Peptides against a protein of PDB entry 3J47. Designs and how they scored, part 121

Target 1, 121 residues: chain A of PDB entry 3J47
Amino acid sequence: IRLTNQLKSLKGLQSKLKDVVEYLDKVINKELPINHTILGKLQDVFNLLPNLGTPDDDEIDVENHDRINISNNLQKALTVKTNDELMVIYISNLVRSIIAFDDLIENKIQNKKIQEQRVKD
Target 2, 69 residues: chain B of PDB entry 3J47
Amino acid sequence: YEEKEESNLAATKSMVKIAEQYSKRIEEEKELTEEELKTRYVGRQDPKKHLSETADETLENNIVSVLTA

## One batch from the design tools (peptide; made by RFdiffusion4, then SolubleMPNN)

Design b2_p26_2_s1 (from b2_p26_2, 23 letters changed)
Fold by OpenDDE base, seed 3:
Structure b2_p26_2_s1 (fold): chain B 121 residues (1-121), chain C 69 residues (1-69), chain A 26 residues (1-26)
Amino acid sequence: as target 1 above (121 residues)
Amino acid sequence: as target 2 above (69 residues)
Amino acid sequence: VEKELDLQLRSLKEILEYYNELLKRK
């Protein structure tokens, strides 16, 4: 459910971005007048996006190292943090799986002991 | 879309909380394993069950963390 | 069967300990 909702949101955003790009291309080509309202909203979106620097700026802004991947440069630092978090989650899941397995083993041992006692009675 | 965005934001906040609690959860898992180990030696069923339950809770929290990551 | 279960529990404990060490190193 959560992944599906995230995917739907991302698809919606992607579609909107595509529409904006297509609109911008038409404006650049002088096929359509500039819609100032759409551009203003787009600018607001860009201002809310942390440094979407050009993909070539290798400057990993260190301040964003611990946040989730939203934008490419901030996204690299955020990617590292996200990767670390995912790793922690992975390890935690593994540990839980191991503990659950240990419990299953113990339960099996107990069940065996109970069966052995019932055979003796 | 907005509802999903809110859900993602809540998930992100949950991840931060999970990261903070992660060390504690690891310790809780360790305690459960020790209780299971002790229960094997002592033959007491109740500590083993408690350890199992805590391990399951720890696993569930990690799964939720992965789903929110 | 009981011996095998005990071996699995020991292995699990070792994995948990190893994981805890990895977490401490980070």
Scores: peptide ipSAE 0.451, ipTM 0.859, DockQ to the pose 0.017; fails the geometry check
Fold by OpenDDE base, seed 1:
Structure b2_p26_2_s1 (fold): chain B 121 residues (1-121), chain C 69 residues (1-69), chain A 26 residues (1-26)
Amino acid sequence: as target 1 above (121 residues)
Amino acid sequence: as target 2 above (69 residues)
Amino acid sequence: VEKELDLQLRSLKEILEYYNELLKRK
């Protein structure tokens, strides 16, 4: 029962992970909008990160168009970082799920071995 | 605007902390995998169980981090 | 079944290693 429930939970997680991957693929393919709320929060987080980019060398005179491009590049960089963070979270969850699954499988194998030994005795 | 900036600053600090926690969780997961490998070879149930528990804790922490992000 | 579990554990280990390398690169 417990192992079966864990397997079911893992399958559910795997399905959810698959859904997330599918969502991400759709976002990459521009089939679905990026979750603006998540993106906005991540952008806020990045804006709070100390500027790793020393803006020192880019001359002051870049016209409003360049600000839009810089904003777009920053948004892109922030989006990439956000995507990376989301990927990291996703991978971590996947890894944990796999570990939990491995433990379940091992427990099942051990239980099976114990049962086989009991039948031989 | 100022309240938003303060909230963003707090969020960023939280994210840095989450990243550190994430790195620690990855290490915990690695330890669990090593214990599982050791348990598989040694046949000792206890290290494997400990690894599983640490992996579960790591997963829970990641889920909380995802929910908090 | 045990072989399959071993394969899954190896796969998990590889993913963890990859993730750790990704974290080190950031």
Scores: peptide ipSAE 0.444, ipTM 0.845, DockQ to the pose 0.026; fails the geometry check
Fold by OpenDDE base, seed 4:
Structure b2_p26_2_s1 (fold): chain B 121 residues (1-121), chain C 69 residues (1-69), chain A 26 residues (1-26)
Amino acid sequence: as target 1 above (121 residues)
Amino acid sequence: as target 2 above (69 residues)
Amino acid sequence: VEKELDLQLRSLKEILEYYNELLKRK
């Protein structure tokens, strides 16, 4: 359920981003006037995106390609962080599984010893 | 869309919380292992049981974390 | 059987120690 919702949200965002790109291209080509409402919503979306590192005020002049690269770098960093978190969770689960297994083995050994003692008695 | 966005935001916040708690869970697992070792040497079932329970709780928390990520 | 259990416990301990070191590095 959660994963499905995340995927749906991601798909929705992707579609919206595509629409915005198409709109921006049309505006650049002077085919359509600047829709301030769409731009405002896009800005809101960008502001809700984890601050793709505000380039220090001095890097504002980086060409759109470099901004896309910075955005990609931040997304990459977030992805790396997510992967690291997942790895930690995975390792922790493994460790817990091993501990539980060890306990089971020890319990089994103890039970066997108890049975052997009962037979001697 | 909005419901999923809210869910994703909640999941992200949960991941941060999981990361913070992860270190504690690892420590709890270590404690369990020490108690198991002590129980193995001393023959005290109680410390071993406590360690096992702590490990299980740590596992459950990790599983919940994985399901939330 | 007991020896095998001891080996597993030792392995678990090593994994836990490694994990703790990893956490300390972050």
Scores: peptide ipSAE 0.448, ipTM 0.859, DockQ to the pose 0.018; fails the geometry check
Fold by OpenDDE base, seed 5:
Structure b2_p26_2_s1 (fold): chain B 121 residues (1-121), chain C 69 residues (1-69), chain A 26 residues (1-26)
Amino acid sequence: as target 1 above (121 residues)
Amino acid sequence: as target 2 above (69 residues)
Amino acid sequence: VEKELDLQLRSLKEILEYYNELLKRK
């Protein structure tokens, strides 16, 4: 039950993220007009993301001149951060799977030992 | 749209918490593995079970973290 | 069969250790 709920939530988040990416791609390709509401929400999401890296103060002064490059750099940085987080999650899941597998192996060994003892009795 | 923003904010806060919890969970997972090894040598069922349970909990927490990210 | 199980457990432990080191690097 808990695992299923987690999977459902993950799928929902993934779908939402995919929709955002698809929207951004369409905007970049000029296939759709820039929806200011969506961009504002994305920006809000980004602003709410903890600044895991204050861009070094030196980059702020150079970035003021080309707002488009700033947006792209910020987006890239956020994408990288998201990828890193996803990677951590993936590794964590892998580790859990390995531990669960280890437990299964141990249980199997124990069961085998119990069976061997029963045959000797 | 506002609900989505609120959800994203909540998710982001959860992600930070998850990152901290993740480090702790990894340590817990390591402890479980050590207990399994010890249990295998001692031939006691109880430590192995405990390790398995902790590993499962760690896995569950990671899945929740993925869902919240 | 028991030996194989032991090998799998060892492999799992190594993966966990590797993951922990990866997390420490981040």
Scores: peptide ipSAE 0.435, ipTM 0.850, DockQ to the pose 0.020; fails the geometry check

Design b2_p26_2_s2 (from b2_p26_2, 19 letters changed)
Fold by OpenDDE base, seed 1:
Structure b2_p26_2_s2 (fold): chain B 121 residues (1-121), chain C 69 residues (1-69), chain A 26 residues (1-26)
Amino acid sequence: as target 1 above (121 residues)
Amino acid sequence: as target 2 above (69 residues)
Amino acid sequence: LEELLEKQKESLQAQLDYYEALQERA
């Protein structure tokens, strides 16, 4: 459910971004007038995004280093942090799985012992 | 879309709390395993069951953390 | 103004690419 919701949100955003790109292309080609309101919103989005492809790639603000969903160059650094977090989560899940398996094995052994006792009776 | 976004935001906030509690959850899992081991030796089912339940809860929390990561 | 629009377009494309990558991972 959560993953599906995230995917739906991402698809919605992707569609909106495509629409904006198409609009911008039409404006650049002088097919449509510039919508100042849309442009302002795009600028706001850009300001919230990490600097993509600019030589200032080195100024990855340390504050967002730990969060998974940051775009482009800042995203590359964030991807490393995300990978570390995912590894920790993976290890934790693995440990939990091992514990669960151990319990299952023990239950199976107990059941076998109960069956053996029943055969002796 | 909006409902999913809200869910993702809530999940992100929860992840911060999960990160803080992660170490505690790992310890709880270990405790359950020790209780299970002890139960194997003593032949008492109750400690093993409790350990298994705690391990399951820890696993569930990790899965939620993965989904929010 | 045209240069600014081009920069915005590039940023938008970068965002789109990120979302596509995220979708591929999911």
Scores: peptide ipSAE 0.418, ipTM 0.824, DockQ to the pose 0.050; fails the geometry check
Fold by OpenDDE base, seed 2:
Structure b2_p26_2_s2 (fold): chain B 121 residues (1-121), chain C 69 residues (1-69), chain A 26 residues (1-26)
Amino acid sequence: as target 1 above (121 residues)
Amino acid sequence: as target 2 above (69 residues)
Amino acid sequence: LEELLEKQKESLQAQLDYYEALQERA
């Protein structure tokens, strides 16, 4: 469910971004007037998004190395953080799995004992 | 899309919290294992079940964290 | 304004490419 929602959100965002790109192309080609409201919203989105692909801002914000990366240039630094988080989650899942297996083993042992007792009766 | 976005945002916030609580969750899992061990010796099914449930909850939280990541 | 628009377009395209890559990975 969560993965599906994330995928849907990503697809929606992709569609919206595509629409914006198409709009910007039309504006650049002078096919449509510049809509200041749309541009303002886009600027806000760009300001909230880590600097994607602008070559000049190579400043990998070192502070975001431990933060989940929202955008490509920031993504490289954030990828490290994401990897660390994923590793922690993986270890946690492994531990939970081990506990679950331990319980399963115990349940099987108990069931076997119960069965043996029934055979003796 | 908006509902999923909200869910993803909530999940991201939860991941930050999960990172901080990860050590605590590991400890809780260990405690559950100890309870299972104790339950094996005492023959009480209830403590073992409780330990298993806590382990499952910890696992679920970890899975949620992975999905958010 | 045109230069700014072009910069925004490039940024948006980079985002799109990232999302596409993410979708391909998923």
Scores: peptide ipSAE 0.423, ipTM 0.828, DockQ to the pose 0.049; fails the geometry check
Fold by OpenDDE base, seed 5:
Structure b2_p26_2_s2 (fold): chain B 121 residues (1-121), chain C 69 residues (1-69), chain A 26 residues (1-26)
Amino acid sequence: as target 1 above (121 residues)
Amino acid sequence: as target 2 above (69 residues)
Amino acid sequence: LEELLEKQKESLQAQLDYYEALQERA
């Protein structure tokens, strides 16, 4: 369910981005007049979006603390942060698994003791 | 699309909360282990069961965190 | 203005490509 919702959101965003690209192409080609309102909204989006430039152009040292695996250039710095977070999650899962295993062993030992007592009775 | 976006936003907020609670979860896991050790010594099943349940909940929360990340 | 528009277009295309790659992995 969660993955499906994420995929749907991603598809919606992709469609919207494609529409914007098509609009920009039409403006560049002088097929449509420049809509200032659309351009303003697009500028706002770009200001909010990390510079998704190709790795070669974006020396953006933006240590943004946010966990989001965003696009490639800012994504490298964000990828390091994401990797650290994933590592922490992995360690946590491992610890939980160990505890669960310890409990299982203890339960097994208790069950054996109960069975031995039943045989003596 | 909007429902999924809202769900993703909620998941992101949950991840922040999980990060804050991570240290607490680790401590809870330690407490459960101590209770298990005590239960082995005292021979009482109830504390051990509680420890096991808490460990399982902690594991589940970690899995959800991985899925959200 | 045209140069800025082109830069925005390139950025948008990069985002789109990233989303497409994510969709292919899913």
Scores: peptide ipSAE 0.394, ipTM 0.816, DockQ to the pose 0.044; fails the geometry check
Fold by OpenDDE base, seed 3:
Structure b2_p26_2_s2 (fold): chain B 121 residues (1-121), chain C 69 residues (1-69), chain A 26 residues (1-26)
Amino acid sequence: as target 1 above (121 residues)
Amino acid sequence: as target 2 above (69 residues)
Amino acid sequence: LEELLEKQKESLQAQLDYYEALQERA
């Protein structure tokens, strides 16, 4: 369910983004007049987006640390954080697995002991 | 889309909280393991079962965190 | 204005490509 919802959201965003790109192409090609309102909204979106294409922005490590979805250049630094987080999750899962196995082993030992006792009775 | 977005946002916030709780969960897991160890010595199944259940819950939370991440 | 528009377009395209890649991975 959660994965499906995420996928749906991503698809929706992708479609919207495609529409925006198409609109921009039309404006660049002078097929449509410049809509200032749309342009303003797009500019706002870009201001919120990490600089994907500017090589100079390689240095801007700092701000948008948290969310997986943020695009390429900021994404590299974010990728490092994501990797660290994933590593922590992995370790946690490993620990839980180990504990679960330990419990399983103990249960087996107990079961064996119970069976042995039943045979003696 | 909106419902999914809300769910994702909630999940992200939960991950931050999970990161904070992660240390606590590790400690809880350790405590459960200790109880299991004690149960091995006492021969009472109940504490061991409780420890196992807590470990399972911890595992489940980690899985949810992975799915959210 | 045209230059700015082009830059925005490139950014949007990059984002789109990222989402496509994410969808393919999922």
Scores: peptide ipSAE 0.402, ipTM 0.817, DockQ to the pose 0.045; fails the geometry check

Design b2_p26_2_s3 (from b2_p26_2, 19 letters changed)
Fold by OpenDDE base, seed 5:
Structure b2_p26_2_s3 (fold): chain B 121 residues (1-121), chain C 69 residues (1-69), chain A 26 residues (1-26)
Amino acid sequence: as target 1 above (121 residues)
Amino acid sequence: as target 2 above (69 residues)
Amino acid sequence: IEKELDLLLESEKAKLEYYEALLKRA
């Protein structure tokens, strides 16, 4: 459910971005006037999104490093954060797997001992 | 889409908590492992089982964290 | 984040050592 919602949000964002790109292309080609309302909403999205739109490499605010990938510079920082989070999750899963494996081994050893005792009786 | 965005925001907040919880979970996993070790030495199955259960819970939490990420 | 990763890594190492000990005992 969560992943599905995230995917849906990402798809929605992707669709919106595509629409913006298409709009921008039409504006560049002088086919349509600049829609200020769409641009304003995009700006709001970019402001709410870690600084996705500022091409300037300089102020990648470290705080946005942990948030989800929407656009290039901030998106890179967010991507790095996402990667780090994924790494943590991966390591955690690995640790859990190891513990579970240890328990399985112990259970097997115990079962073996019980069987050996039963054979001796 | 909006519901998903809200879910992602909640997930992000949860990730910060997950980092803290992860450290605690790791400690819990260690405790369970030590209990299992102790149980092996003492011949008591109960501590080992408890350790295994804690490890499983830690794994589940990590999976949830991954799903949230 | 790095500190947390280090802690996680140490935890994994401890678990691995435990598994190795279990394997040797089996």
Scores: peptide ipSAE 0.475, ipTM 0.861, DockQ to the pose 0.020; fails the geometry check
Fold by OpenDDE base, seed 2:
Structure b2_p26_2_s3 (fold): chain B 121 residues (1-121), chain C 69 residues (1-69), chain A 26 residues (1-26)
Amino acid sequence: as target 1 above (121 residues)
Amino acid sequence: as target 2 above (69 residues)
Amino acid sequence: IEKELDLLLESEKAKLEYYEALLKRA
């Protein structure tokens, strides 16, 4: 169910992204005015897309020209924010895993002590 | 799709709150680790268990947050 | 967010060191 919902969301995002690309192409061709609302929604979608990239993969090719840069900058900023949130969650999970590991080690030590006591007895 | 987007947006807002809660949970995890350390020194199993349980709860919450995110 | 991430990272490092110490002791 969850995976299916994620896939559906991804498909929806892909479709929306395609629509945005088509819209952007029309704007570039001066067939339509820049719709700021679509760009805002796209930014929202990008903000929802966690950049699973390590923070060092900042090299999203800045090569897209100056005007695309402003809309891309907002989308990039939203993506960065989402990435940061994911990183926080990842680190949190790692911390929890470490604590759990510590507990396992402690349990192992206790078990070893119990075994040693049984051998002495 | 729109419902999922709204859910994701709500989840993102929740994630910001979760980040704050996460900082608090990290502190709770540290406290649990200290309790484990104390339990290791004092030989009292109960504080150690409590710390472990709190750490597990913190981990579970983070996992749920990641899965929701 | 960055500060919080750094704090989390430091916490994880401390935990990792503790686990390593625990592993060496067992």
Scores: peptide ipSAE 0.466, ipTM 0.861, DockQ to the pose 0.022; fails the geometry check
Fold by OpenDDE base, seed 4:
Structure b2_p26_2_s3 (fold): chain B 121 residues (1-121), chain C 69 residues (1-69), chain A 26 residues (1-26)
Amino acid sequence: as target 1 above (121 residues)
Amino acid sequence: as target 2 above (69 residues)
Amino acid sequence: IEKELDLLLESEKAKLEYYEALLKRA
């Protein structure tokens, strides 16, 4: 179910991205005005799609041109926000792993102490 | 697609809440780590166990957050 | 978000240092 939903979302995003690209091309060519509704829907899709990319690959191609940059800046901002959330989750998992490691070390120390006591007895 | 969008929106909102909770959990984890250190010095297993449990809870919450993301 | 991330990073560093200290004792 989750994977299916993710796949469906990805397909939806892909379709929307294609539509946005087509729309943006038309806007660049002055054939159509900027459709705010499409941009809003794209933002919604991006907000829904966690950028599964490692946050460090935040080479979000900043080079998308100035006007694409405004819509892309908001989309980028939303994407950045999602990436930041994912980063926080990743860091949290790392912290938990470290704590688990600490517990392992402590268990090892305890075992060593128990062995030392047995040797003294 | 609409159902997934709604689900993702809800998940995003949940992630924000989880991030806030995560900060609190990190603090709890630190407290447990200090107790483990104290337990190593004092030889008291109870503080160490408590720290381990708190760390595990923090880890579990992060995993749930990742799964929800 | 960046500030929160920094705080998390610092927390992880502190934990790592603690683990290193524990490893030296073990």
Scores: peptide ipSAE 0.467, ipTM 0.860, DockQ to the pose 0.022; fails the geometry check
Fold by OpenDDE base, seed 3:
Structure b2_p26_2_s3 (fold): chain B 121 residues (1-121), chain C 69 residues (1-69), chain A 26 residues (1-26)
Amino acid sequence: as target 1 above (121 residues)
Amino acid sequence: as target 2 above (69 residues)
Amino acid sequence: IEKELDLLLESEKAKLEYYEALLKRA
C-alpha cells in the first residue's frame, strides 16, 4: 500500500512535470501567453520541492535528510536517509533470517536425534 | 496522492521508532538465540521455540518496516 | 546513522558467526 502510494505520487509528479515542460515549450514558442498564475503555482511547487540543482547550498535542512526522496538536493539527502533506513531493514531481515535458520537447524538436529533413538529401539 | 503522502509521512515517523525498536529487537534476538542454545543443551524444547517465535516476529516487523520505507 | 549501521553490521556478523558455529555442530 505505502509503496503503491509512493509510486502514485511519483507518477503524479512526473505527469505534472511533463505538463510544465510542455507549457514552457509552448510559451517559448509563443504559442501561449505566459500565464502568470500557472507560473506562480509552479514556482510555489518548486519552492516546496526541495531545491533541485544547487548541491552546494548548505541550507539543506538536516530535517529534510531523514525525509523521503521528494526533490533532487533534498532528495539526495533524503535518498541517503532512505538508503540508510533500507539498509537497516535489510540487515534486520538478514538477522531474522539467520535466527530462523538457526531454529531450522536445531529442529533438524532434534529430528535426527529422534530418528537415531527410534533406530536404536 | 495526498493520502499516500500522509501515509509516507506516518511511515517515516514509524521508521524512526522502528530503528529504535530494531536495536531492541536485535538484543532480544540475541537473548533468544542464547536461550535456544541453552535449550539445546537442557533439552527443553519450549525455550527454543520461544526464541524462534521471537525471531520470526522480529523478522516480520522488519519486513513491515521495509514495506513502509 | 553511521554508528547505528555499524552496530547493525556487528550484530549481523555476530549472528553469522553463530550460525556458522551451529552449522559446524550439526
Scores: peptide ipSAE 0.477, ipTM 0.863, DockQ to the pose 0.020; fails the geometry check

Design b2_p26_2_s4 (from b2_p26_2, 19 letters changed)
Fold by OpenDDE base, seed 3:
Structure b2_p26_2_s4 (fold): chain B 121 residues (1-121), chain C 69 residues (1-69), chain A 26 residues (1-26)
Amino acid sequence: as target 1 above (121 residues)
Amino acid sequence: as target 2 above (69 residues)
Amino acid sequence: LEEQLELELKSQQALLDYYKALEERA
């Protein structure tokens, strides 16, 4: 469910971005007048989007580093954080898997002991 | 989209909680492993079973954490 | 993160040691 929702959100963003690009192309080609309201909303979106391109020391709000991959530079830092979290989860799963294997081995050993006892018996 | 966003936000909050619980889960896993070892020595099936169950619970929590990540 | 990795590594090593002990017992 979560992954599906994330994919849906990403698809929505992609579609919106495509629409924006198409709109900008039409404006550049003078096919449509510059809609200031749309541009203002786009600017707001860009401002809310973590700045992709400028590597400049803009106050990467440390708080946003922990948040999900929204946009490229902040997205890169967020990607690193997400990767670290995923690695931790992966290792945890491995540990749990190992424990489960330990239990399986113990169960097999017990079963063998029971069988050996039955044969003696 | 809004429902998904809300779910993602909830997941993010859950990740913070998971990070805190992760250390506890690791400790619980260690305890389970020790109990399994002890159970093997004591020959009591119950402690081993309990350790196995705790390990399974820890795994499940990790899987949920991955899904929330 | 490094500390967590170390803890996990220790946990894995403990499990491996346990498996070895089980093999020696079997």
Scores: peptide ipSAE 0.425, ipTM 0.839, DockQ to the pose 0.017; fails the geometry check
Fold by OpenDDE base, seed 2:
Structure b2_p26_2_s4 (fold): chain B 121 residues (1-121), chain C 69 residues (1-69), chain A 26 residues (1-26)
Amino acid sequence: as target 1 above (121 residues)
Amino acid sequence: as target 2 above (69 residues)
Amino acid sequence: LEEQLELELKSQQALLDYYKALEERA
């Protein structure tokens, strides 16, 4: 269910992104005015997209930086926010995992102690 | 898609809240680790279990946060 | 975020130390 929802969201986002690209192309060609609503929706989509799983994949394609100034800045800001949130979640999960491992190790140590005691008896 | 977007938005808001609580969760994890360390010294079952439970709860919350993100 | 990262690093180090201790005992 969750994965399916994520996939659906991704598909929706992809479709929306395609629409935005098409719209932007039309705006560049002066065929349509800038639709602020589309930009807002795109921003919302970017906010919803946990883009950056791990902070290290900061290969932000620097090349697309130049032209899409205002919309890109907002998208970038939203992406950064999403990345930050994702990082927090990741760190939290890591911490939980570490705690679980600590418990496992302790349990193993205890089991060994019990076995040693049984051998002595 | 709209339903998913709404869900994602809600999740994002929740994520912000989770982020605020994250520091607290980290502290709780540290406490669990300390309790585990103490449990190694004091005795086998209860403090270690408590630490493990707290760690599990913290992990679960993080997982839920990830899932909502 | 930096504080959290530091905490995580400490936790990881503790885990590593624990694993090493387990390996020595095995």
Scores: peptide ipSAE 0.406, ipTM 0.838, DockQ to the pose 0.018; fails the geometry check
Fold by OpenDDE base, seed 1:
Parts: sequence; structure tokens; C-alpha cells
Structure b2_p26_2_s4 (fold): chain B 121 residues (1-121), chain C 69 residues (1-69), chain A 26 residues (1-26)
Amino acid sequence: as target 1 above (121 residues)
Amino acid sequence: as target 2 above (69 residues)
Amino acid sequence: LEEQLELELKSQQALLDYYKALEERA
């Protein structure tokens, strides 16, 4: 049961990581807007974390419950940390995208200036 | 169990290191953006290009970090 | 977590400002 829960949490984390990677790929491809979906998925993961600890409460002896709770709290903390890291990575990618857009805008402004100079000549 | 815990701890430490690297990369990206802004005012293209290149490198590193995480 | 959220908010605002700048140039 504990191993299964750990595997489930790990699989959940892996799935979330996969989703983040897929989202990042979509952002790189300019297919999706930056913030809402990742934050939503992270929130969903956080909201799912408490639920991962609930189902098997009935038969587990008190001593195992504390270790499971500690493990679940640790897993929750790790998941939160992972989510935070993913958010940071996402933000970083967004910042890079913004910088790239700034460069594009600057290039466009330069092109306009060149065109204006050509019209004046 | 202990091996798994150790592995998780190591992974967590690696993630912290990645986060620190990310923060540094974000700062580098900001510096590049400021250089681009300065270049817009000065009319010199070279600093802006350098900033853009640094920003791109920072983005690439962040993407690699995300993929590794 | 709060600092990360603030950073994300700042990044989003920067993106929004960039989009606005793009719209003004078009």
C-alpha cells in the first residue's frame, strides 16, 4: 500500500512533469498562452495531494499512520517543491519569450525607422 | 525505503540547485533586457543583440532544466 | 512560494507590456 501510494505519487509527479514539458513545448511553438494552464495544473496537483492520503485510512495501524502521514506530508512538500520548480522554469521560459519578443519589437522599430528614412530621401 | 528516501533527498537537493541556477538565469535575462532598452535609446545595435543572445541562452538553459526536472 | 508567485506576476506583466508594445507598433 505505501509503495503503491509512493508509486502513485511518483507517477502523478511524473505525469505533471510530462504535462509541464508538453505545455512548454506548446509555448515554444506559440500554440498556447503562457500562465493559466500551468498554474491550473499545479493547483490541481496540489489539490490532488491531500486526496492521495485519504482512501486507505481505515485498516492501517496507528504507528504506520504517522509514518504514512509524514511520508504523505513529505511527498506533498516534495510535490509542492516540484510544482514551484516547474513554475519557476515556466516563468523563466516566459521571461525568455518576452525577451525574444522585445528583440522582435526592436527589430520592427528599426525597420520602421529605416523605412521612414527611405521615405524622406 | 531508505534508498528511496536518499534518492528523493538527492533529487530535492538537485531541484534546489536547479532553482538557484534558474534565479541566476532570470537575472541574466533581465540584464540582457536592460541592455536592449539601453540600445534602443543609444541607437547602437550591438548591445541589444548581445542581450538578446544572452536571453536566448538563458531560455535554453531553463528549458533544459525543465526537461531534466 | 510567495516570492515565486510575485516573480511570476512580474513576468506576466512584462509579457503583457510586450504585447501592448507590439500592438502599438502594428
Scores: peptide ipSAE 0.448, ipTM 0.836, DockQ to the pose 0.023; fails the geometry check
Fold by OpenDDE base, seed 5:
Structure b2_p26_2_s4 (fold): chain B 121 residues (1-121), chain C 69 residues (1-69), chain A 26 residues (1-26)
Amino acid sequence: as target 1 above (121 residues)
Amino acid sequence: as target 2 above (69 residues)
Amino acid sequence: LEEQLELELKSQQALLDYYKALEERA
């Protein structure tokens, strides 16, 4: 049961990661703004993970419980880490987008200056 | 269970490494932006272009990292 | 984890501010 829940959570995380990747691709393509909803969904996954890890049945052997707890903690840590990495990547992409925007602004300013000079000539 | 733990540990280590790389890339991007700002003050296009290119490269690397994560 | 989230939030805010500044400049 715990393993199945972990697998389900992992699948959910994988789906979210896929969504994040798709969103990032759309942002890269300037199709969509940064969506805070992705972060919210990730938070929801993290909030659901502890609930998925709570066995309703106390009859799980202590050894399995420790391993499961360690595995759950590790999975949680990995999930958190994955989320952090995704956030970092997202932020990085945003920063790159900002830099690209700055370059566009600069290019626009330069073009305006060139046009003004041409009009004066 | 042990295999899963090992896999998770490896994944965690990989993520830490990616985070470090990302931090470094962000710093590189900041440097490029500063150079662009300086270039705006000096009116020289070449440094700004270089900064922009470096920023783009940093962005690309981040995207690749996201895709590989 | 909370500290990391706060840092991320700050980073996002900084990015948003930068975007706003860029928009004002454009």
Scores: peptide ipSAE 0.422, ipTM 0.835, DockQ to the pose 0.028; fails the geometry check

